Peptides against a protein of PDB entry 3V4O. Designs and how they scored, part 120

Target 1, 234 residues: chain A of PDB entry 3V4O
Amino acid sequence: DQPLAKDKVALLIGNMNYREHPKLKAPLVDVYELTNLLRQLDFKVVSLLDLTEYEMRNAVDEFLLLLDKGVYGLLYYAGHGYENFGNSFMVPVDAPNPYRSENCLCVQNILKLMQEKETGLNVFLLDMCRKRNDYDDTIPILDALKVTANIVFGYATCQGAEAFEIQHSGLANGIFMKFLKDRLLEDKKITVLLDEVAEDMGKCHLTKGKQALEIRSSLSEKRALTDPIQGTEY

## One batch from the design tools (peptide; made by RFdiffusion4, then SolubleMPNN)

Design b2_p20_2_s2 (from b2_p20_2, 12 letters changed)
Fold by OpenDDE base, seed 4:
Structure b2_p20_2_s2 (fold): chain B 234 residues (1-234), chain A 20 residues (1-20)
Amino acid sequence: as target 1 above (234 residues)
Amino acid sequence: EEEEREREEEERRASLLQAR
């Protein structure tokens, strides 16, 4: 039977104008295009750019308030980031150099909070690097995750690797979004969709051997971003 | 032909890759 979403909510964050780190360009385009696509999928989308730590935390809090039982939640982040000990950290624009975990937002902590909302689906699209931050030796003690079997991570790159964008004078996507946008509207299980994106990205000569999409999921149901919202598609 | 041109352009752009 067709899975139904109670609602569909997405938070998109693109950080570019870093104060103490190299500036990026593509997140603007990435967020814009993804916003358009997700709205076509009937997501309620909040898109924000160049957030400080304070603003990012507030945005996440507001996002969580929109989540409830059966709601599809999607978080997309484009910007600087790192991964230590399997934990993903999004870097705010006002983060110091070097940044540490206390300056950043831990995605796994957000996931924990999403699980508490009893969401129907949790999708994370992390368009950031996953290299270890050698300046941060903190080992996070995270709360144990529940077994909800509704989690999907789409990493723009594999563990320990970098995610790239092209510093072009014109409008250009990051590598991940370049391929994701072509398939996002497909009526397929989200993990299947991402697998196809991975294959497409694998054909990119620019990033061969440098960037590869990774899917991490325990999704036990055939849920898609195209799933109708309960009460609207009958 | 078009694919080759695209590859060459992409190779030139490779120097413009920036890690996030």
Scores: peptide ipSAE 0.465, ipTM 0.819, DockQ to the pose 0.513; fails the geometry check
Fold by OpenDDE base, seed 2:
Structure b2_p20_2_s2 (fold): chain B 234 residues (1-234), chain A 20 residues (1-20)
Amino acid sequence: as target 1 above (234 residues)
Amino acid sequence: EEEEREREEEERRASLLQAR
């Protein structure tokens, strides 16, 4: 039977204009292009740029309110980030230098809250660095995750590694989005789709040995971003 | 010559990589 989504909702965040950290450029283009693609996939998309900590937390809260049983939830983040002890942290534009976990949003906490909504699919596309933040020695206390078998992480890079964009005068995607956008509309299981993106990105000479896509999934069903929404006629 | 130009362009682009 064709898997169905009760609804499909995406939150896209692109942080570029940091106050105390190097400015980025590609998240603007990345969010714009991903928005267009996800809308073609009938996602309800909320796209936001340059969010403060307060604004990011509010955006996530509002996003969670749109989630319910059987809903497909997708979170994309492009900006500065880090990973400590397996926990991913998104850095708001007003984060201090150095930033700590209390200044950032923990993705795993968001996942926990998404699980409480009994979503049909949880997809995280994290287009940020995954290097250890030595200025933060805090070990987050995370609630135990439920076994929902519907979680997919697409990391733009490997643990301990960096995610890149090209700094030139023209508009350009980040490395991850450059390859993701070419396959996102394919009617394939999301993990299969990301695997193909990983292979495509692996052919990029610019980031060979520096950046590689990592997929972490417990998805036990053949679910795709192209899955129809329940009650809709196509 | 084309391969060399491509390599030079790749090197130029590589030098412009910005970590997120």
Scores: peptide ipSAE 0.471, ipTM 0.820, DockQ to the pose 0.564; fails the geometry check
Fold by OpenDDE base, seed 5:
Structure b2_p20_2_s2 (fold): chain B 234 residues (1-234), chain A 20 residues (1-20)
Amino acid sequence: as target 1 above (234 residues)
Amino acid sequence: EEEEREREEEERRASLLQAR
């Protein structure tokens, strides 16, 4: 069967201007460039910057409303984050210092909700750190995931490691997006595409030994971001 | 000398990167 998407929807969040945490710069450029690329791939893209907890939750809710059976869903996040016990947490700009899980959005919870929509593909691109948050000892009780065989995580960095952006005088991409953007339009299985990005990023001298892309996938079919939308001719 | 050079290079790289 030719892979077909009922629709393709993406939510891009870039948090930079944190109130109680170091400010970032690259998410602006990262989100902008990714938006343009995904639109070329006929994604319906919602791009948002500097979201509070309330705004992030609302954005996710609205994103979920656009998902349905066979829809490709992509969530990109650039900002502060952490990982506790295998759970990824996105940090809103109004998060306190220190932040805890109740202040943040758990990606795995979003995944669970996406699965309920019977999506055709769930892609998470998490351009954030994955270090343990020592100030949060909470183990979230998450609903069990279904076996949908359509999940792909692209982590900008390895477990327990940091994700970086370049501190130039001008605007520059984060490390992950710097390499992702060069391959995003390629007609390849998403996991293959990310694997190539991983190799490209691995050649970056600046982050050698500091940042490496990790792919976590349960994808039993060949699915690409370039897959056509059902009922459309290109 | 080698250790010093390595340290300087590490400091240089660190100065160019911001952790998210």
Scores: peptide ipSAE 0.481, ipTM 0.821, DockQ to the pose 0.861; fails the geometry check
Fold by OpenDDE base, seed 1:
Structure b2_p20_2_s2 (fold): chain B 234 residues (1-234), chain A 20 residues (1-20)
Amino acid sequence: as target 1 above (234 residues)
Amino acid sequence: EEEEREREEEERRASLLQAR
């Protein structure tokens, strides 16, 4: 049977204007372009830029309120980030230097909360670095995840590596979004779609050997971003 | 010479990218 989503909701966060860290430029364009694409896919999209820790936590809370049984949830983040012990941390613009896990939002914690909502699909697109933060040795105590078989991570880069944005005089995308935007509207299983993006990115000479897309999935059914919403006819 | 060429290429690539 054709998979149907009860609803499709996306939260997009782009952090650029950091107070105590190098400023970025591409997240503005990345979020804008992704917003446009996801809206074409009938996602309810909330797009936010330059969020403080407090604002990010509130945004995530509001996002979670929109999730329910059978709802497709997508979280995109572009900004500074790091990964410690398999846990991904998004860095707010007001994070101190150096930042620690207590100053950041743990993606795996968000995933846990999404699972509690019995969502139909959980997609994380993390357009951030995945290097180890040597200034933080804290190991977060995470609750055990349920086996929901509906989780997809699209990492802009591989573990321990950096994610990049292009330095141009004008508007430019991050490397991940540069390739993702060309395929996002395709009616394909999300993991297949991301795999194709990975191949496209692999042809980029600028980031060869420096950045590679990683897909982590427990998705056991054919689910696509193009899946129709229940009660709607197309 | 080859090592120098590789370094120059790496510098060029680095100048075109910003890490997040």
Scores: peptide ipSAE 0.476, ipTM 0.820, DockQ to the pose 0.853; fails the geometry check

Design b2_p20_2_s3 (from b2_p20_2, 13 letters changed)
Fold by OpenDDE base, seed 3:
Structure b2_p20_2_s3 (fold): chain B 234 residues (1-234), chain A 20 residues (1-20)
Amino acid sequence: as target 1 above (234 residues)
Amino acid sequence: SAEEAARRAEEERDSLLQAR
């Protein structure tokens, strides 16, 4: 009855040293801490910082090569981003100002490719803003998704809103990771886990009314990040 | 005034946050 993963693979990207946009600080800490947690969950983790467009595309391609039937795939991104017409775009560090969709990576395109791999679970943790980019009027035409019922989006913020990190001296997490890290190791369905994180984040006085976690999922099975890998001895 | 106090509090909060 216990769901099993064929394997568990994660790609973590933290962009902070932007050339043409405000620099960030927290992605370094966020990626580091999430890496340690996911490794405790027996994920194969690739963690990368400050990627150019070319490097990001290559990283995604390599990530996809590690995916196969029944594999759990997790993509975490911390950095600048935007959302146009329901499509999420991750901004590389060398993106121009203003950036457009052709300069960025579309998450939904990555999802499409993950579905082609027949993965067991697709988790996206997007720690970026979701505001409309007024400088990009392109309406993307994406390939239709399959009905796989194994998709979970954890958005650090609501549609049209911003995701924040604390701006002070020293190292600190982004708001999303601050609360996510405390629950990530719990043996719960991933959507239930994220719902609890949402409640915890709701108690943050700094971002009350400015940032709230959003969960978008189509997950028909009780899949958890703690699910064991098939073939392992217990 | 209450409005001024509220404004100052909001400005302080905003100064502690960096949007991604």
Scores: peptide ipSAE 0.490, ipTM 0.826, DockQ to the pose 0.873; fails the geometry check
Fold by OpenDDE base, seed 4:
Structure b2_p20_2_s3 (fold): chain B 234 residues (1-234), chain A 20 residues (1-20)
Amino acid sequence: as target 1 above (234 residues)
Amino acid sequence: SAEEAARRAEEERDSLLQAR
């Protein structure tokens, strides 16, 4: 029995032109390519670049408004980030140096809000570093998540490690997107798809021992990004 | 030395990568 999505909505954020932090290059290409792929999968895609804290929060709020019962929600972020105590923080382009949690967006908070919408699937693709931010000593106490069994995290790197992009004279993808884009259209359970991406990434000599994809999931159904939208004919 | 060569190779690799 084929799972169905009520709708498919994706928010893609690529931050690269940081004011107080090293500039990045690949998020532009990453967001662009992912946008095209997700549109082929009938996602309604909102793609944004170089967002301030205010703009990021607004974008997330607008994204949440598009979510409802049974809707597939996908959040992709490419930019600077960190992870403290299992919580992922996306860094806006206007974040101070050093940045703290109050300057950033907590992904787990977004997940909580997505759960309240009773979404059919929650996918987070976090193309950012997961190193501890020593300048932030805040220990977040988050509300307990619901048991929805519809959550998938695709981390571009493992806990405590960095995510990279290749520095070329021209435009190039980040490491994660380089491999993700080749498999994203496959009709497979999203966790299986990401596992294959992990294997592909593992063959990359440039990041061997430095970056490895991590999948964190609680997904009890065979849901794929290719799942058809309910009530639509293709 | 082999160790020095390995270090140089690692440095070269690192120079090609930008951490996010």
Scores: peptide ipSAE 0.480, ipTM 0.820, DockQ to the pose 0.845; fails the geometry check
Fold by OpenDDE base, seed 5:
Structure b2_p20_2_s3 (fold): chain B 234 residues (1-234), chain A 20 residues (1-20)
Amino acid sequence: as target 1 above (234 residues)
Amino acid sequence: SAEEAARRAEEERDSLLQAR
């Protein structure tokens, strides 16, 4: 009675060349490596870099169109971000300084829309800071989420904290991806997998006490990224 | 001192990381 996905779809966004904010370096590598890994897991992957607000919204819309009942949806974001009142905001490259929620994409809104699609699994991997944006006093009014018990958030960092990328002359990952990539292909429940990633991060001298993975889930079933797609032999 | 060494190590670590 192995769980089956109707399909597996991932949207990966890496923003680094910000116009009005510090430029990042690692999202390129992060997205690239994650793309390759997810494709090995038979995900249909759309990978995009340096998206404007308009482009990000379009990408999300297109992503949602690929979702349906029983589909596994994964959203990965690497870039600037913030968290206000428990809501995560992804910052487009053309966001003003300072940016506000109206300039950004709210992850929880995306989740709501994913729930409407009756997805089999919703995974959010947010490789961004979770600090409060003091320039945004907007209290988001979100519709109540459904109780679907199929949601997993992998936050690259703790609430109110920063996520980091490695400063290297060559190619280097963000901290989260550095550890995630080593375990992503493991056939384990996604929450277990992420827990192991968290432990790896905690053991690394570079990151211990500096960045810690937070897992938020309401996953009531054993779901893994390795779960086979319906109609395929496994 | 150990404290100084710890401080230097922390500074070095911080210099290797950029916040997103």
Scores: peptide ipSAE 0.500, ipTM 0.841, DockQ to the pose 0.836; fails the geometry check
Fold by OpenDDE base, seed 2:
Structure b2_p20_2_s3 (fold): chain B 234 residues (1-234), chain A 20 residues (1-20)
Amino acid sequence: as target 1 above (234 residues)
Amino acid sequence: SAEEAARRAEEERDSLLQAR
């Protein structure tokens, strides 16, 4: 049977204009293009750029309010980030240099909150670096996650590695979005879709040996971003 | 040299990438 979503909601965050860190360029294009694609998939999309810590936290809170039982939730982040001990941290534009976990948003904490909403699907697309932040020695205490079997992480890069964007005089995508956008509308299980994106990205000579997509999932059902919304005519 | 050429090519590639 075709899985159904009660609703589909996405929060897209692109941070570029950092105050104390190198400025980025591609998140603007990445968020824009992803917004258009997700809207074609009938997602309710909130897209935000250059968020402070306060604004990011508020955005996440508002996003969570839109989630409910059976809702598909997708979080995309493009910007600076790091990973310590398996925890992913999104860096707000007003983060200090160096930044620490208390200055950032922990993705796994967001996941926990999403699980409490009894969502039908939780997708995280993290287009950020995953290098260890040596300036942060905090070991986060992770609360135990529920066994929901509806979680998909698409990491733009491998653990301990960097995610890149192309230095271009004009508008250009980040490496991850460059390949993701070409397949996002395909009616496939989301993990299968991401696997294909991984293969496409793996053929890119520019990032060979530097960046590779990592998929981490616990998804027991054949859920796709193309799944219809319950009560809607398709 | 071939090594120098390879190094330059890598440097050029790196210059085209910005880490997030």
Scores: peptide ipSAE 0.484, ipTM 0.822, DockQ to the pose 0.864; fails the geometry check

Design b2_p20_2_s4 (from b2_p20_2, 14 letters changed)
Fold by OpenDDE base, seed 2:
Structure b2_p20_2_s4 (fold): chain B 234 residues (1-234), chain A 20 residues (1-20)
Amino acid sequence: as target 1 above (234 residues)
Amino acid sequence: KEAEEEAKRQAELDSLLQAR
């Protein structure tokens, strides 16, 4: 009765060196550590840093090519971002100031494309802000999603709020990854795992009242990142 | 006085955080 994945593929993007926006530091460490953890979970991991809009779109396209029926797909993004009208936008390093939706990648559009691949599980870990971008009044018209009951969003912060990283001279994680990395290898349903991360993060003195993990899911099966890959013995 | 001190503490805390 153990759920099986046909394959497990992850795309990790960390944007730090923005041209027209404040530079970040933690995405380097976040992506590195998450890469190692996901590989321990037998994910095929593509990790990329400081992507332009063109490069990000290409990376997503390549990622989608690796997806197929029953495949577990995981997208992690660390960088600048915003949320307008329930749509999440990842900001490339070459985005103008101010940026608009046409300069960014819409996560919900990616989800739609993942659904077309008939994936077994779609996990989005969005380590970015979710504040409204007042410079963008465009209302995106998105395609309707299918009812696949295999979607999990882990937002580093709640709607309308910011996600943070520690400003430190040395290496440090973002707040979300700081707690996620300690539980990621646990053999638990992904939503249960994230719920525990939420509680851990809730105890963080630095971000109490400022940042809180939000889980949005329609996952109707007990699927975990630890689920075995079909045809492989462990 | 207490409010001022709290504001200073909060400002210091905020200086340790970078929003994404």
Scores: peptide ipSAE 0.445, ipTM 0.799, DockQ to the pose 0.846; fails the geometry check
Fold by OpenDDE base, seed 1:
Structure b2_p20_2_s4 (fold): chain B 234 residues (1-234), chain A 20 residues (1-20)
Amino acid sequence: as target 1 above (234 residues)
Amino acid sequence: KEAEEEAKRQAELDSLLQAR
C-alpha cells in the first residue's frame, strides 16, 4: 500500500544574528530555499529566523500542536549548536557566552514529545556543529524514547565535527543545504535520499576531511517526503 | 616546506568557510 501522511508539517529555524557569538549568514538562504522546496512537497512550513530562547521554545510548542497520529514532522535547524553525550543542542540568538544546556533546546527532548503525538515520521535536519561544549559539564536526564521505528536524523556533520557555511560576498548556502536542495524533491525513501546527498557532499573539495553528512535512522518503512497526504489527490 | 604549504592551504580554506 502507498504510504500516506495524515499531514506534513515542518518547522525551520535559522539563527544568524547572535548577540554574544559569531554571526552567521547562510541560515537565511538555507531556510528560504528549504521552505520553497518543502512547500512544493505540500508541507505546511513555518520558517523563523533569529529566535531567542523564549521564541524557540514557543515555536517548538506550536509545532508540536500541529502534530498528531500519522503526521509527518520535520525539524530543520541552521545555526550554532553543539553535542554532548549524544544530545544535540540548538543555540538561541540570545544565549550567553559561554552557553549551557539550560540556555539551549535539546533536540532529543523535542523528539520525545513528537513520539507522544504518534507521528508517522520524524525527520531532524541539524545543520549545526556537533562539537563538544567543554563549558557544559551537565548530563541532562532525558526521558526514555519509545520504539517507534520512524526517526531519521540528518546531521550536517559527523560527531565531534563542525558544520560550515561558505563565506561569499553574495548569497551562499551552508555546505549541507548546498547539496540537499538538489535532491530534496526526489521521490525516494528519506534515508536513501540523504545517502545520495552524503555522496554528493563527499565530493566537495572544500570540506573534504572536515565535514561529512551522518545519517541516523530507525525508519523501518519506506517513507518519503514526497508521500501523499491522506485524502488528497495529486 | 611541505608543512608550510599545508598551512597555507588550510589558511585559505579557513578563510572561505565559517563554522557554525
Scores: peptide ipSAE 0.435, ipTM 0.789, DockQ to the pose 0.805; fails the geometry check
Fold by OpenDDE base, seed 5:
Structure b2_p20_2_s4 (fold): chain B 234 residues (1-234), chain A 20 residues (1-20)
Amino acid sequence: as target 1 above (234 residues)
Amino acid sequence: KEAEEEAKRQAELDSLLQAR
């Protein structure tokens, strides 16, 4: 009995051209390649680049409107970010320097809203740093999450560590996407897939000791990005 | 000298990476 998704929806955000922070380059390529792959997996993909806070919030709102019971939701973010007290914050391109949580989007808040939609699967691929933001002492008070056992976080790096992209004049991926893209189409449980990506990334000489993939999951069922959409045969 | 060379190599590696 193969698991089925009512639908599969992904929001991909790549922020590069920051106004008050160092500019990035790889998110363009990362989003492009991931878009192509997810579309091959029959995801409905919305891909956006260089979003302001306002635009990011709107994008998330629109993304949430596409979610419903049994829908697979995937959020990918490439850009500046930080993690305070276990909460992940995505930094819009117009964020001030220094930025605070009020200027950023909290991933856990998005997760809470996704749970309200009774999604079949919630996947977060966070291709950003997870260092503590010392300029933000705010402790977010979030509503308690439901026990849905359908959550997977793929962090590009470990807690308190940085995620990197290659500084190249030409097109290049971030470190995480460099390895993720090679396995994304495999018909495997998403946590197993990410585990393999972690091993591949571990062989990267550029980031040894600096970046390592972290998987955080509460997934009680075998769910894969390759799972068919209900009503379709593959 | 070895330590210095290692530092240079590390600096080169660091220059290839941009933190997000």
Scores: peptide ipSAE 0.441, ipTM 0.795, DockQ to the pose 0.867; fails the geometry check
Fold by OpenDDE base, seed 4:
Structure b2_p20_2_s4 (fold): chain B 234 residues (1-234), chain A 20 residues (1-20)
Amino acid sequence: as target 1 above (234 residues)
Amino acid sequence: KEAEEEAKRQAELDSLLQAR
């Protein structure tokens, strides 16, 4: 039987014009292209660029307000980031140098809040580095997650590794989005789709041995981004 | 020689990439 979504909502954040950190270029293109693709999949998409900490927190709050029982929620982030003790942190453009967890948004906290909304699917696409931030010794104590079996993480890179974008005079995607965009519209279970993206990315000579896609999931149903919305004709 | 060539190739690749 075809899984159905009550609704489909996505928040896309691309941070590139950092005040105290190296500027990026590809998040603009990544967010733009992903926006177009997700809209084709009937997602309600909010796309934002260069958010301060305050703006990022507000954006996440507004995103959460759109979530409800059975809703598919997707969060994409492209920008600077780090991972400490298995927790992913998105870095706002106004973050200090060095930044700490208090300056950043913890993805796992967002997941916890999404679970409270009883969403049908929670997808995180994190196009950021996952290196340890040595300037932050905080050991986070997070609330226990529920066993919802509807969680998918698509990491642009492996734990402790970096995610890259190509230095180009013109517009170009980051490495992750370069391959993701070619498969995103496929009617496949999201974990299967990402696995194929991982194989495609693995063929990229530029990042061999430097960047590899990691999938972390607890998804007990055949959920796809192409799943139709309840109450619509399909 | 091989080590030097590999180092040069890696340097070139590194120059084409920016870490996020």
Scores: peptide ipSAE 0.455, ipTM 0.805, DockQ to the pose 0.867; fails the geometry check

